Peptides against a protein of PDB entry 5HB3. Designs and how they scored, part 24

Target 1, 150 residues: chain A of PDB entry 5HB3
Amino acid sequence: RQMQDRCMSEYNQRIRNAPEGSIDPFRMACYKIIGRCDLSNRSLDGLQTDVNDWIWLQFNLARETDRSLELAGESYGLAELQASIREIGLKHFPKTAAEDTNGSFGMFFYLQILAGMFEQAIAYLYPFSYVDAVHFAIALTYYGLLRPVD

## One batch from the design tools (peptide; aimed at target 1 V51 W54)

Design b1_p18_7_s2 (made by RFdiffusion4, then SolubleMPNN; from b1_p18_7, 12 letters changed)
Fold by OpenDDE base, seed 1:
Structure b1_p18_7_s2 (fold): chain B 150 residues (1-150), chain A 18 residues (1-18)
Amino acid sequence: as target 1 above (150 residues)
Amino acid sequence: SEQLKKIKEEFQKKLLEE
């Protein structure tokens, strides 16, 4: 709590005293993660992120607190994040092999895996590559991340 | 890379709507 309060204080001070966009991106990330400052903007301008970095950030910024203690509309946890990934991902990635013109299906599959959406990831991969989907399903089942069904 | 950029943008937009 003390660390969070200090981060928030420093963030507010820098926002008021520093030129726009002059704050170090890593420091900005720390203010967001630890201080939970200005969470409406999660793009981290000035810092190039790959899929791993981006999804890691989203997980860390998602609230883990009890929803009953949060105001309506402010509770954005893992479930909401996963729902957003699903919804937005399906708009921008191919749904079938016939729609795949650039081979981008693998990125969305990987993103869903990183987000812990294992069942959905396998189901998504299946129409693109049956063999790969089966292999991943077996592996995930072996490690207890996918529950076998009859 | 282009798809990821679009996802990030759409995610940010959705976040603002929450």
Scores: peptide ipSAE 0.228, ipTM 0.811, DockQ to the pose 0.102
OpenDDE base, seeds 2, 3, 4, 5: peptide ipSAE 0.211, 0.213, 0.227, 0.164; ipTM 0.799, 0.801, 0.806, 0.769

Design b1_p18_7_s3 (made by RFdiffusion4, then SolubleMPNN; from b1_p18_7, 10 letters changed)
Fold by OpenDDE base, seed 4:
Structure b1_p18_7_s3 (fold): chain B 150 residues (1-150), chain A 18 residues (1-18)
Amino acid sequence: as target 1 above (150 residues)
Amino acid sequence: SELEEARKKALLEKLKAE
């Protein structure tokens, strides 16, 4: 809490007073992650990152916290993340096997699984890989994460 | 592979745009 308060304070000061580009990108990343500053922008500007970094960031920024305890006054939880993933899927990932030119379906499946979108993930994976979809479905069911059809 | 990395990079750019 104390650290978060400090981050917010420093962020607010720097964003108002510092020349553009003068702030250390790593420091800004810390403000975002720890201080939860500017959650509407879920990217790390000025840093060389990869897709894994992006994924890590998304899920670390998503918090299931009480709004009353959110210092930033912004709420971003799992539901919002799931909505974002849905939109990302519609925009950037293949809908069918025929559209799969880059083999990226697995990444979207992965994102959905991470976000707890299990039913959707399995349904999505099925036309791309029947075997994998079935195996994952069995596993998820075993752990009580997938609801079998009545 | 280089091709794979390029694909990942392209995907990353798309994701960052969201």
Scores: peptide ipSAE 0.364, ipTM 0.866, DockQ to the pose 0.546
OpenDDE base, seeds 1, 2, 3, 5: peptide ipSAE 0.356, 0.361, 0.364, 0.362; ipTM 0.861, 0.864, 0.865, 0.863

Design b1_p18_7_s4 (made by RFdiffusion4, then SolubleMPNN; from b1_p18_7, 10 letters changed)
Fold by OpenDDE base, seed 1:
Structure b1_p18_7_s4 (fold): chain B 150 residues (1-150), chain A 18 residues (1-18)
Amino acid sequence: as target 1 above (150 residues)
Amino acid sequence: AAAVEARLKEFQEKLLAE
């Protein structure tokens, strides 16, 4: 708690008072990841990142906390991450094979798998690659991760 | 490899826009 408070204090101070361009983006990243500062902004400004970095960050920022102790909008767990991925999918990824022009379906499938959205991931992949969807379904079932609908 | 990286960056931009 004490460390967190210090991080918050320093983060806020730097955001408000630091000269333009003087803030170390890595330091700010530390405040966010370790200090849990400004969790409403789940991106790292000033850093060159890729999709893997993004998803890594999301998982690190996601916490399963006691909902009773949190105010509205303060909690960010797996459910919220899954919701975000779903929204991103709706906006930025092909919904059908006919819409896929660059093979980007695989990335969305990947994100869904990482987020534990196994049923949705398989359902999504199926129209793009039947064979792959079946293989993943078999594997997920084998490991007890897939919950087939009765 | 370069093409893949470019696509990943594009996806990153989309994700960050959310």
Scores: peptide ipSAE 0.029, ipTM 0.601, DockQ to the pose 0.561
OpenDDE base, seeds 2, 3, 4, 5: peptide ipSAE 0.025, 0.025, 0.026, 0.028; ipTM 0.579, 0.588, 0.610, 0.604

Design b1_p18_8 (made by RFdiffusion4)
Pose (drawn by RFdiffusion4):
Structure b1_p18_8 (pose): chain A 150 residues (1-150), chain P 18 residues (1-18)
Amino acid sequence: as target 1 above (150 residues)
Amino acid sequence: AAEEWEEFEEELYEKLTA
């Protein structure tokens, strides 16, 4: 309780609202991770990072809590992470094979798998490659990670 | 193909962080 309050306030007063270009980029990153500061802007600004660093941060900052009482601020768990993966799908990725030329649909399928969006990931992949979709579904069904129809 | 994929990852990163 103490550390979360001290760390959150310290980050707002002495880092976010501090002179720009003065605070080490990695230090700001360390505070965002350790204290989960500013879950509203889950980015690694000021660092030479790629899409994998961004993906990692989304999961790194995610935490699951019992659905019984409040958290300090807004919650960020698997549910919110999935909601974010869904909008990235509509905005940046195709749904039909005609919309894809470079083979990028695989990235969105990969993202949905990471987020545990198994039903949606398989349904998304089938139009691009039914063979791979069929077998990935077999792999998931074997471990019990695919909700079947009654 | 590898170069095109790298370019795609860079464009995707820029769009996600915009």

Design b1_p18_8_s1 (made by RFdiffusion4, then SolubleMPNN; from b1_p18_8, 13 letters changed)
Fold by OpenDDE base, seed 3:
Structure b1_p18_8_s1 (fold): chain B 150 residues (1-150), chain A 18 residues (1-18)
Amino acid sequence: as target 1 above (150 residues)
Amino acid sequence: SEKVKEEELKKLHKLLTS
């Protein structure tokens, strides 16, 4: 806890006092990833990042830990990540094939699969590609990941 | 092309981080 407190203190101090552009982005990333500082902002400023980096960050920050043992004042787990993915889907991804202008539906399907949202992923994929949805459903069922609909 | 894919991913990244 002492280390965590120090990390938070240093992080906050740098945000407040450091001249713009003088902060090492990698150091700030370490504070976020290792120190779990400022988890409300799950982005790495000042670094050249892509979607893969974003995905990696989200899943690394989403710790499967007992919240009671969380040393950081903020908790972020799989449930919160799944909620975020749902929100992102509603805002930024096509709902139907007619809305799909750039083929981004596949990325959202991928995000849902990574997050363990299997039923939702299949349901989402179905209107875009029936055949693919069926194949994935079969595979997920085979591995016991897809629950039968009651 | 891979280049086009990368550009689309960048756009998506901007949307996700906004």
Scores: peptide ipSAE 0.039, ipTM 0.656, DockQ to the pose 0.690
OpenDDE base, seeds 1, 2, 4, 5: peptide ipSAE 0.033, 0.029, 0.030, 0.033; ipTM 0.615, 0.597, 0.594, 0.618

Design b1_p18_8_s2 (made by RFdiffusion4, then SolubleMPNN; from b1_p18_8, 10 letters changed)
Fold by OpenDDE base, seed 4:
Structure b1_p18_8_s2 (fold): chain B 150 residues (1-150), chain A 18 residues (1-18)
Amino acid sequence: as target 1 above (150 residues)
Amino acid sequence: SAAKREEELKKLHEKLTS
């Protein structure tokens, strides 16, 4: 808690007082990740990032066990991450094979799997690749991760 | 190619973070 408060203070101070463009984005990232500052913004501006960096960040910020220690309005858990993935899927990923032009369905499937959205991931993958969906379903079932879809 | 894949991932990342 003390560390978080300190990080928040420093983070806010830098945002308010530092000249535009002078803030070290890596330092700000540290405040975000370690200090859990400004969790409403779950991106790292000024850094060269890819989708893996993004999802890594989301998982690090989505600490369900730490919610009780977080400041009001800065709680972010797995449920919120999953909701975000759903929203992203609806906006930016193909819903059908006919809409898929670059194979991006695989990325969305991957994101869903990482986020523990196994049932939804399989359901999503099925119309794109029946064979792959079945194989993943078998594997997930073997590990006790797949549940019946409601 | 690896370069093409990287470009695609960047585009996807931009979509994800928009």
Scores: peptide ipSAE 0.034, ipTM 0.622, DockQ to the pose 0.679
OpenDDE base, seeds 1, 2, 3, 5: peptide ipSAE 0.031, 0.030, 0.029, 0.031; ipTM 0.629, 0.606, 0.613, 0.615

Design b1_p18_8_s3 (made by RFdiffusion4, then SolubleMPNN; from b1_p18_8, 12 letters changed)
Fold by OpenDDE base, seed 1:
Structure b1_p18_8_s3 (fold): chain B 150 residues (1-150), chain A 18 residues (1-18)
Amino acid sequence: as target 1 above (150 residues)
Amino acid sequence: SEAKRKELLKELHEKLMS
């Protein structure tokens, strides 16, 4: 808690008082990841990141902490991550094969799998690639991750 | 192609971070 408070203090101080352009983005990233500062902003400003970096960050920030101990505005767990992925999917990824112009469906499938949204991931993949969806469904079922509907 | 993949990832990143 003491370290967290210190990180928050330093983070806030730098955001408010640092000259424009002088903020080390890596340091700010450390405050965000380690200190859990400003979790409402889940971007790493000033860093060149890719989708893998983004998802990595989301998983690091998504902690199942006792919600009673977290400030209401700083609660970010798996459920919130899943909600974010759903929202991103609705906004930025094709819903049907007909809408897929760039072949981005695979990335959204991947994100859903990483977030443990297995049923939704398979359902999403099915219209794009039936064969792949079946293969993944079999695999997920084999490992007990996909609940077969009786 | 690798180039197309990179471009796609970049575009997706921009969308995800927006």
Scores: peptide ipSAE 0.036, ipTM 0.626, DockQ to the pose 0.754
OpenDDE base, seeds 2, 3, 4, 5: peptide ipSAE 0.030, 0.035, 0.026, 0.033; ipTM 0.602, 0.618, 0.501, 0.609

Design b1_p18_8_s4 (made by RFdiffusion4, then SolubleMPNN; from b1_p18_8, 13 letters changed)
Fold by OpenDDE base, seed 3:
Structure b1_p18_8_s4 (fold): chain B 150 residues (1-150), chain A 18 residues (1-18)
Amino acid sequence: as target 1 above (150 residues)
Amino acid sequence: MEKVRKEELKKLHELLTS
């Protein structure tokens, strides 16, 4: 708790008082990751990041903690991450093979798999790549990760 | 699955962080 409070204090102080362009983005990233500072903004400003960095950050920030111990409105766990991925999917990824112009369906499938959304991932992949969907379904079932509907 | 190009990843990142 003391470390988190210190990180938050330093993070806020630098954001408010540091001259423009003088903020070390790596240092701010450390506060973000270690201190879980400013969970409303789950990005690393000033750093060259990609989707892999983004999803990595999301998982690092996600905690299954007692919600009673966290400040109201700053709860972020796996459920919230999954909800975010669902929303992103609805807004930014193709819903059908006919809408897919750049092959981005694979990335959304990947995000769903990482988030443990296995049933949704297979269901999504199926119309884009039947063979791959079946292979992943078999593998996920083998490992007990896919729950077939009885 | 086709490997996502770096440019596509960047674009997607921008969308995800906007």
Scores: peptide ipSAE 0.019, ipTM 0.489, DockQ to the pose 0.531
OpenDDE base, seeds 1, 2, 4, 5: peptide ipSAE 0.018, 0.007, 0.018, 0.017; ipTM 0.468, 0.325, 0.471, 0.447

## One batch from the design tools (peptide; aimed at target 1 K91 H92 N102 L111)

Design b1_p19_1 (made by RFdiffusion4)
Pose (drawn by RFdiffusion4):
Structure b1_p19_1 (pose): chain A 150 residues (1-150), chain P 19 residues (1-19)
Amino acid sequence: as target 1 above (150 residues)
Amino acid sequence: SAAATAVFEFANEVAEEES
């Protein structure tokens, strides 16, 4: 309780609202991770990072809590992470084979798998490659990670 | 190889817009 309060406040007063270009970029990153500061802006600004670093941060900051009482601030768990993956899908990725030329649909399928969006990931992949979708569904069904119809 | 590079660059553009 103490450290979360001290770390959150320290980050707001002496880092976010501090002179720009003065605080080490990695240090700000260390505070965002350790203290889960500013879950509203889950980016790695000031660092040479790629899409995999961004993806990692989304999961790294995610935490699951019993759905019984409040958290300090806004919650960020798998549910909120999935909601974010969904909007990235509508905005940046195609749904039909006609919209895809480079083979990028695989990235969104990969994202949905990471987030545990198994039903949606298989349904998304089938139009691009039914063969792979059929077999990935077999792999998931074997371990019990695909909700079938009654 | 070129298609893999294009896909990687596109994913980086998505990360930059979502940052």

Design b1_p19_1_s1 (made by RFdiffusion4, then SolubleMPNN; from b1_p19_1, 9 letters changed)
Fold by OpenDDE base, seed 1:
Structure b1_p19_1_s1 (fold): chain B 150 residues (1-150), chain A 19 residues (1-19)
Amino acid sequence: as target 1 above (150 residues)
Amino acid sequence: SEKKKKVEEFWNEVAKAES
């Protein structure tokens, strides 16, 4: 808590006094991850990131905490991350093979799997690749992550 | 490799739009 309070204090001071874009993006990441500062902004400007970096950050920002102890809007858990991924999918990723111009369907499948959205991931993959969807469904079922339906 | 680059570029566009 003491460290968190210090991080918040430093963050607030820097955001007020530092020129725009002058804050070290790695330091900003530390303020977000450790200090839980400004969680509404879940992007790190000034860093070259890929999908793995993005999802890693989201998981680190997500916490299973007592929501009553967090400020309104600062609570972010797995459910909120799953909702975010769902919304990203709806906005940006192809819904059908005919819409897939970039071959990006696999990336969205990947994100859903990492977020524990197994049923949705399989359902999404099925129209793009029947064989792959069946293989993943079998594997997930074997490990008890997917519930088979009669 | 070229396909991977296209997917990465696509993600960068998505990330930019969501920032």
Scores: peptide ipSAE 0.380, ipTM 0.886, DockQ to the pose 0.589
OpenDDE base, seeds 2, 3, 4, 5: peptide ipSAE 0.340, 0.221, 0.207, 0.213; ipTM 0.868, 0.792, 0.786, 0.794; seed 5 fails the geometry check

Design b1_p19_1_s2 (made by RFdiffusion4, then SolubleMPNN; from b1_p19_1, 9 letters changed)
Fold by OpenDDE base, seed 5:
Parts: C-alpha cells; sequence; structure tokens
Structure b1_p19_1_s2 (fold): chain B 150 residues (1-150), chain A 19 residues (1-19)
C-alpha cells in the first residue's frame, strides 16, 4: 500500500508537470502495473511490444475485486478482458476460413485459450482446422477445462 | 519464419488501432 500510494502520487505529479512525451516509458509502465494508475489506458506507449506483452499486461491489470476496494476506482476483471478479446476478434480477425488471408486465426485462438474462453476457442478453430479443434477439445476435456455433452 | 513475421505485423496493426 505504501508503494502504491507513492506511485499514484508521483504519477499524478508527473502527468500534471512533465512535458508531453518526456516521461520514460518504463517508468510509466511501473506506475500503471504497481500503482494501478490510469487503468483506462491499457497500452504501453513508447515500448516495442508483441501479443504476449499485451496479454501479460491485460492479466496483470485485471482484478476480481470490488470497485470500492480499488484505489483507482476502476473495475476490470476476467469477464471484461474476455469481452475485450471478443470485440477485438469481431473487428480484426477472420470469422471463416474463406476470410483468412494472413493466417491470423491461430493468434485469435491463442488469445481465447489464454483468457479461458475454451468453448468459444474450439468453436472458432473448427472451421479452420477440424483436426486441431478435435485434438484441443480432447486435451481440454482431459484437464477438466471443457465440459463434454452428457 | 516469413509467416510468423506476417502475423506479427498483423498484430502490430491491431494493437495500434486498439490503443
Amino acid sequence: as target 1 above (150 residues)
Amino acid sequence: SKKAEEVKKFWDEVAREES
């Protein structure tokens, strides 16, 4: 709590007083991750990131806590993350094999799996690769992550 | 691989649009 309070104080001070673009991106990342400052901005500007960095950040920022208990006054849990991934999918990723021009379907499948969207992930993968979909369904069922039809 | 690079570029575009 002491460190969090300090981060929030420093963040607020720097946002108000520092020239635009003068704050070190890594320091900004620390304020966001540790201090939970400005959680409405879920990106790290000025850093070279990939899909793994993005999803790692989303998980670290997500909390299953009551909004009243969070100093930032924002609530963002797994459900909201899953909703965000769904929206990203609808906007940017191919919906059918016929729409796939760059082979990005695997990345969307990957994101859904990491977010625990197992049933949706399998359903999405099936039209692209039925063999892989079946294999993953078997594996997920084995580990108790997918419910078989009774 | 070339394919992996293409997918990475695709994500970079998505991330830029969503930021």
Scores: peptide ipSAE 0.334, ipTM 0.869, DockQ to the pose 0.569
OpenDDE base, seeds 1, 2, 3, 4: peptide ipSAE 0.332, 0.322, 0.295, 0.322; ipTM 0.866, 0.862, 0.845, 0.863

Design b1_p19_1_s3 (made by RFdiffusion4, then SolubleMPNN; from b1_p19_1, 9 letters changed)
Fold by OpenDDE base, seed 5:
Structure b1_p19_1_s3 (fold): chain B 150 residues (1-150), chain A 19 residues (1-19)
Amino acid sequence: as target 1 above (150 residues)
Amino acid sequence: SEKKKKVEEFWNKVAKEES
């Protein structure tokens, strides 16, 4: 709590008062991650990042916390992350095997699995790879992660 | 391996656009 309060205070002060480009990007990253400041911007400006960094950031920012206990006025949980992933899928990833030119369907499947979107992930994978979809469905069911259809 | 690289490149572009 003490660290979060400090981060929020410093973030607000620096955003308002610091000259443009004078703030250390790593410090800003700390304010975002620890202080949960400016969650509407889920990127680390001024830093060279790859896809793994992006994934890591999204999942670290997505917290299932009681909104009443969150110091930040903004909330970002798993539900919001799942909504974002759905939107990303609609915008960038193939919807059918016929649309798949880059073989990127597996990456979107992986992203959905990471976000706990198991039913959607299996449904998405099915038209691309029937065998894989069945195998994953069996595995997810075994671990109690996939809800059976009544 | 080449296919994997292409997929990663595509995903990196997507991640950059959505960040």
Scores: peptide ipSAE 0.227, ipTM 0.801, DockQ to the pose 0.766
OpenDDE base, seeds 1, 2, 3, 4: peptide ipSAE 0.219, 0.212, 0.089, 0.209; ipTM 0.793, 0.792, 0.673, 0.789; seeds 1, 2 fail the geometry check

Design b1_p19_1_s4 (made by RFdiffusion4, then SolubleMPNN; from b1_p19_1, 8 letters changed)
Fold by OpenDDE base, seed 3:
Structure b1_p19_1_s4 (fold): chain B 150 residues (1-150), chain A 19 residues (1-19)
Amino acid sequence: as target 1 above (150 residues)
Amino acid sequence: SAKEEKVKEFWNKVAKEES
């Protein structure tokens, strides 16, 4: 707890008082990832990141531990991540093949699979590719990951 | 591929907006 309190104190002190660009972005990333500081901001400022880095960050910040063990006072778990993914889907990704101008449906499908949103992922993929949706459904069912829907 | 790059660009934009 002392370590975490120190991390929070240092993080807050530096973010408020240090000149812009003077703080080592990797150090700040460590405070976020290891110290669990400022989880409401799920980005790494000052670092060049790509889509893979973003995915990695979201899943690492999404802890499946008991919230009672979270010493930082902030919690972010898989459920919150899944909720965020749902919102991202609603805002940014195509709902139908006709809306798919960028071919991005596959990326959203993949993201849902990574997040364990199997039923939703299959349902989403179905209107874009019936055959692929069926194949994935069979595979997921075989591994006991897909639940029957009414 | 060109398609992959477009998807990456799109996602990078989304990631920035959602973070």
Scores: peptide ipSAE 0.200, ipTM 0.773, DockQ to the pose 0.735
OpenDDE base, seeds 1, 2, 4, 5: peptide ipSAE 0.195, 0.189, 0.185, 0.190; ipTM 0.770, 0.767, 0.764, 0.771; seeds 1, 2, 4 fail the geometry check

Design b1_p19_2_s1 (made by RFdiffusion4, then SolubleMPNN; its pose is not in this set)
Fold by OpenDDE base, seed 2:
Structure b1_p19_2_s1 (fold): chain B 150 residues (1-150), chain A 19 residues (1-19)
Amino acid sequence: as target 1 above (150 residues)
Amino acid sequence: SAAERAQALKELGEKIIAD
């Protein structure tokens, strides 16, 4: 907590007072990750990142804690992450096999699986790859992660 | 190809982060 408070203080000071372009983006990233600063902005500005970096950050920032105990004064949990993934899916991923031009459906499937959206992930994958969807469904069911629909 | 997929994913990642 002490470290977190210090990170937050330094983060705020630098954001407000540092000359433009003078802030080390890696340092700011550390403040965000460790200090949980400015959770409303869950991106790493000034850094070259990919989808793996993004998703890693989201999961690290996602917390299922009491909001009253959140030092950042902001809350971001799994539910919010799942909502974000849904939105990303709507914007950036194919809705049907006919719309798939580059095989990106697999990435969206992966993101949903990571976020525990198992039923939705299987439903999404099914029209793209029947065999894979069935295999994953069987596996998820075996481990008690997939909730059967009545 | 794997290279094409990698490039596509990279571009997608950039778009996602930019949003």
Scores: peptide ipSAE 0.021, ipTM 0.439, DockQ to the pose 0.639
OpenDDE base, seeds 1, 3, 4, 5: peptide ipSAE 0.010, 0.015, 0.015, 0.017; ipTM 0.344, 0.390, 0.353, 0.405

Design b1_p19_2_s2 (made by RFdiffusion4, then SolubleMPNN; its pose is not in this set)
Fold by OpenDDE base, seed 2:
Structure b1_p19_2_s2 (fold): chain B 150 residues (1-150), chain A 19 residues (1-19)
Amino acid sequence: as target 1 above (150 residues)
Amino acid sequence: SAAARQQALEALGQSIIAD
């Protein structure tokens, strides 16, 4: 709690009062990750990041605890993460095989799997790679992770 | 047979996805 309070204080002070260009983006990232500051902003400004960095950050920030147990004033759970992934999918990934120009469908499938969106992931993958989708479906079912209607 | 089992698994997978 003490560490978090200090992080929050410094984070807010720097965001509000620091001269332009004087903020160390790595320090701000530390406040985000360790201090859980400003969870409504789940990006790392001023840093070059890729999809792996982004998803790593999201999982670090996501919590499945009660809001009453969250030391931060904000909450971010799996549902919000899943919503974010869906949004990213709609904006940045192919919806059909015909739209796939660079084979990026696999990345979106991967993100959905990581977020526990198993049924959606399989449904998404199927038109791109039937064989892979079937194999994943079988595996997920075997481990009790897939919820088929039948 | 192994082939028959594989076909059954594939069919099951398809059914799961279709639902």
Scores: peptide ipSAE 0.016, ipTM 0.389, DockQ to the pose 0.021
OpenDDE base, seeds 1, 3, 4, 5: peptide ipSAE 0.015, 0.009, 0.008, 0.009; ipTM 0.428, 0.382, 0.379, 0.445

Design b1_p19_2_s3 (made by RFdiffusion4, then SolubleMPNN; its pose is not in this set)
Fold by OpenDDE base, seed 5:
Structure b1_p19_2_s3 (fold): chain B 150 residues (1-150), chain A 19 residues (1-19)
Amino acid sequence: as target 1 above (150 residues)
Amino acid sequence: MEEERKKALEELGKKIISD
């Protein structure tokens, strides 16, 4: 708790008071991750990142906490992450095999699996790769993770 | 193919983070 508070304090101080261009983005990233600072902005500013870095950060920041203990505007758990993935899917990933030009469907499938969106992930994968969708469905069912609609 | 895919994913990542 003390470390988190210190990180938050330093993060806020630097954002507010540091001269333009003097902020070390790696240092700020450390404060962001450790302190869970400014959860409304779930990005690492000034760093070159990819989808893996992004999703890693989301999971590191996501916590199931008592909402009563969080600032009203900064609750970020699995549900919010899932909502974000859905939104990203709608904006940035192909809806059909005909729209897929670079094989990016696999990444969206991956993101949904990581977020526990198993039914949606299988449904999404099915038109792109029937065989893979069936195999994953079998595996997920075997582990009790997939809930088939009756 | 793997390098092209990696570049595409990196670009997508940048876009996702910027949005």
Scores: peptide ipSAE 0.021, ipTM 0.484, DockQ to the pose 0.568
OpenDDE base, seeds 1, 2, 3, 4: peptide ipSAE 0.015, 0.015, 0.014, 0.010; ipTM 0.438, 0.423, 0.452, 0.385

Design b1_p19_2_s4 (made by RFdiffusion4, then SolubleMPNN; its pose is not in this set)
Fold by OpenDDE base, seed 5:
Structure b1_p19_2_s4 (fold): chain B 150 residues (1-150), chain A 19 residues (1-19)
Amino acid sequence: as target 1 above (150 residues)
Amino acid sequence: SAAEREQALKELGQQIIAD
């Protein structure tokens, strides 16, 4: 708690007092990740990142908030992250094999798996790659992450 | 090509980050 309070204080001081572009973007990233400062902005400004960095950041910023205590703040947990991934899927990824031009379905499958959306991930993958969907379904079932239909 | 596919996926990743 003391470390977080210090990070928040330093973050606020730098945002207010530092000239634009003078702050080390890596330092600002540390304040965001460790200090949980400005959680409404879920990007790392001034840093070149890829989708793996993005999803890593989303998981680190997501917290199980006891819904009872956070009356005042936007809570961003696993459910909100899963909702975001669903929206990303609707906007950017093919819905059918006929719409797939670049093989991007694998990336959406990957994001769904990382977010624990196992049933949806398998259902999505099945029309694109039957063999892969079956193999993943078997593996997920083995680890108790997918419930077999009785 | 594999390179073109990789580039397309990279661009898609950037679009996701921008959202």
Scores: peptide ipSAE 0.389, ipTM 0.881, DockQ to the pose 0.777
OpenDDE base, seeds 1, 2, 3, 4: peptide ipSAE 0.380, 0.371, 0.375, 0.384; ipTM 0.880, 0.876, 0.877, 0.879

Design b1_p19_3 (made by RFdiffusion4)
Pose (drawn by RFdiffusion4):
Structure b1_p19_3 (pose): chain A 150 residues (1-150), chain P 19 residues (1-19)
Amino acid sequence: as target 1 above (150 residues)
Amino acid sequence: DTAELEALKEEFYAWFTAD
């Protein structure tokens, strides 16, 4: 309780609202991770990072809590992470084979798998490659990670 | 193939950080 308060406040006063270009980029990153500061802006600004670093951060900052009482601030768990993956799908990725030329649909399928969006990931992949979709569904069904119809 | 993959990574990173 103490450390979360001290770390959150310290980050707001002495880092976010501090002179720009003065604070080490990695240090700001360490505070965002350790203290989960500013869950509203889950980016790694000031660092040479790629899409995998961004993806990692989304999960790294995610935490699951019992759905019974409040958290300090806004919650960020698998549910919120999935909601974020869904909008990235509509905005940046195709839904039909005609919209895809480079083979990028695989990235969104990969994202949905990471987020546990198994039903949606298989349904998304089938139009691009029914063979792979059929077999990935078999792999998931074997372990019990695919909700079937009654 | 490697250059294309790098370009896609850069594109996806630019998209996700601009959101």

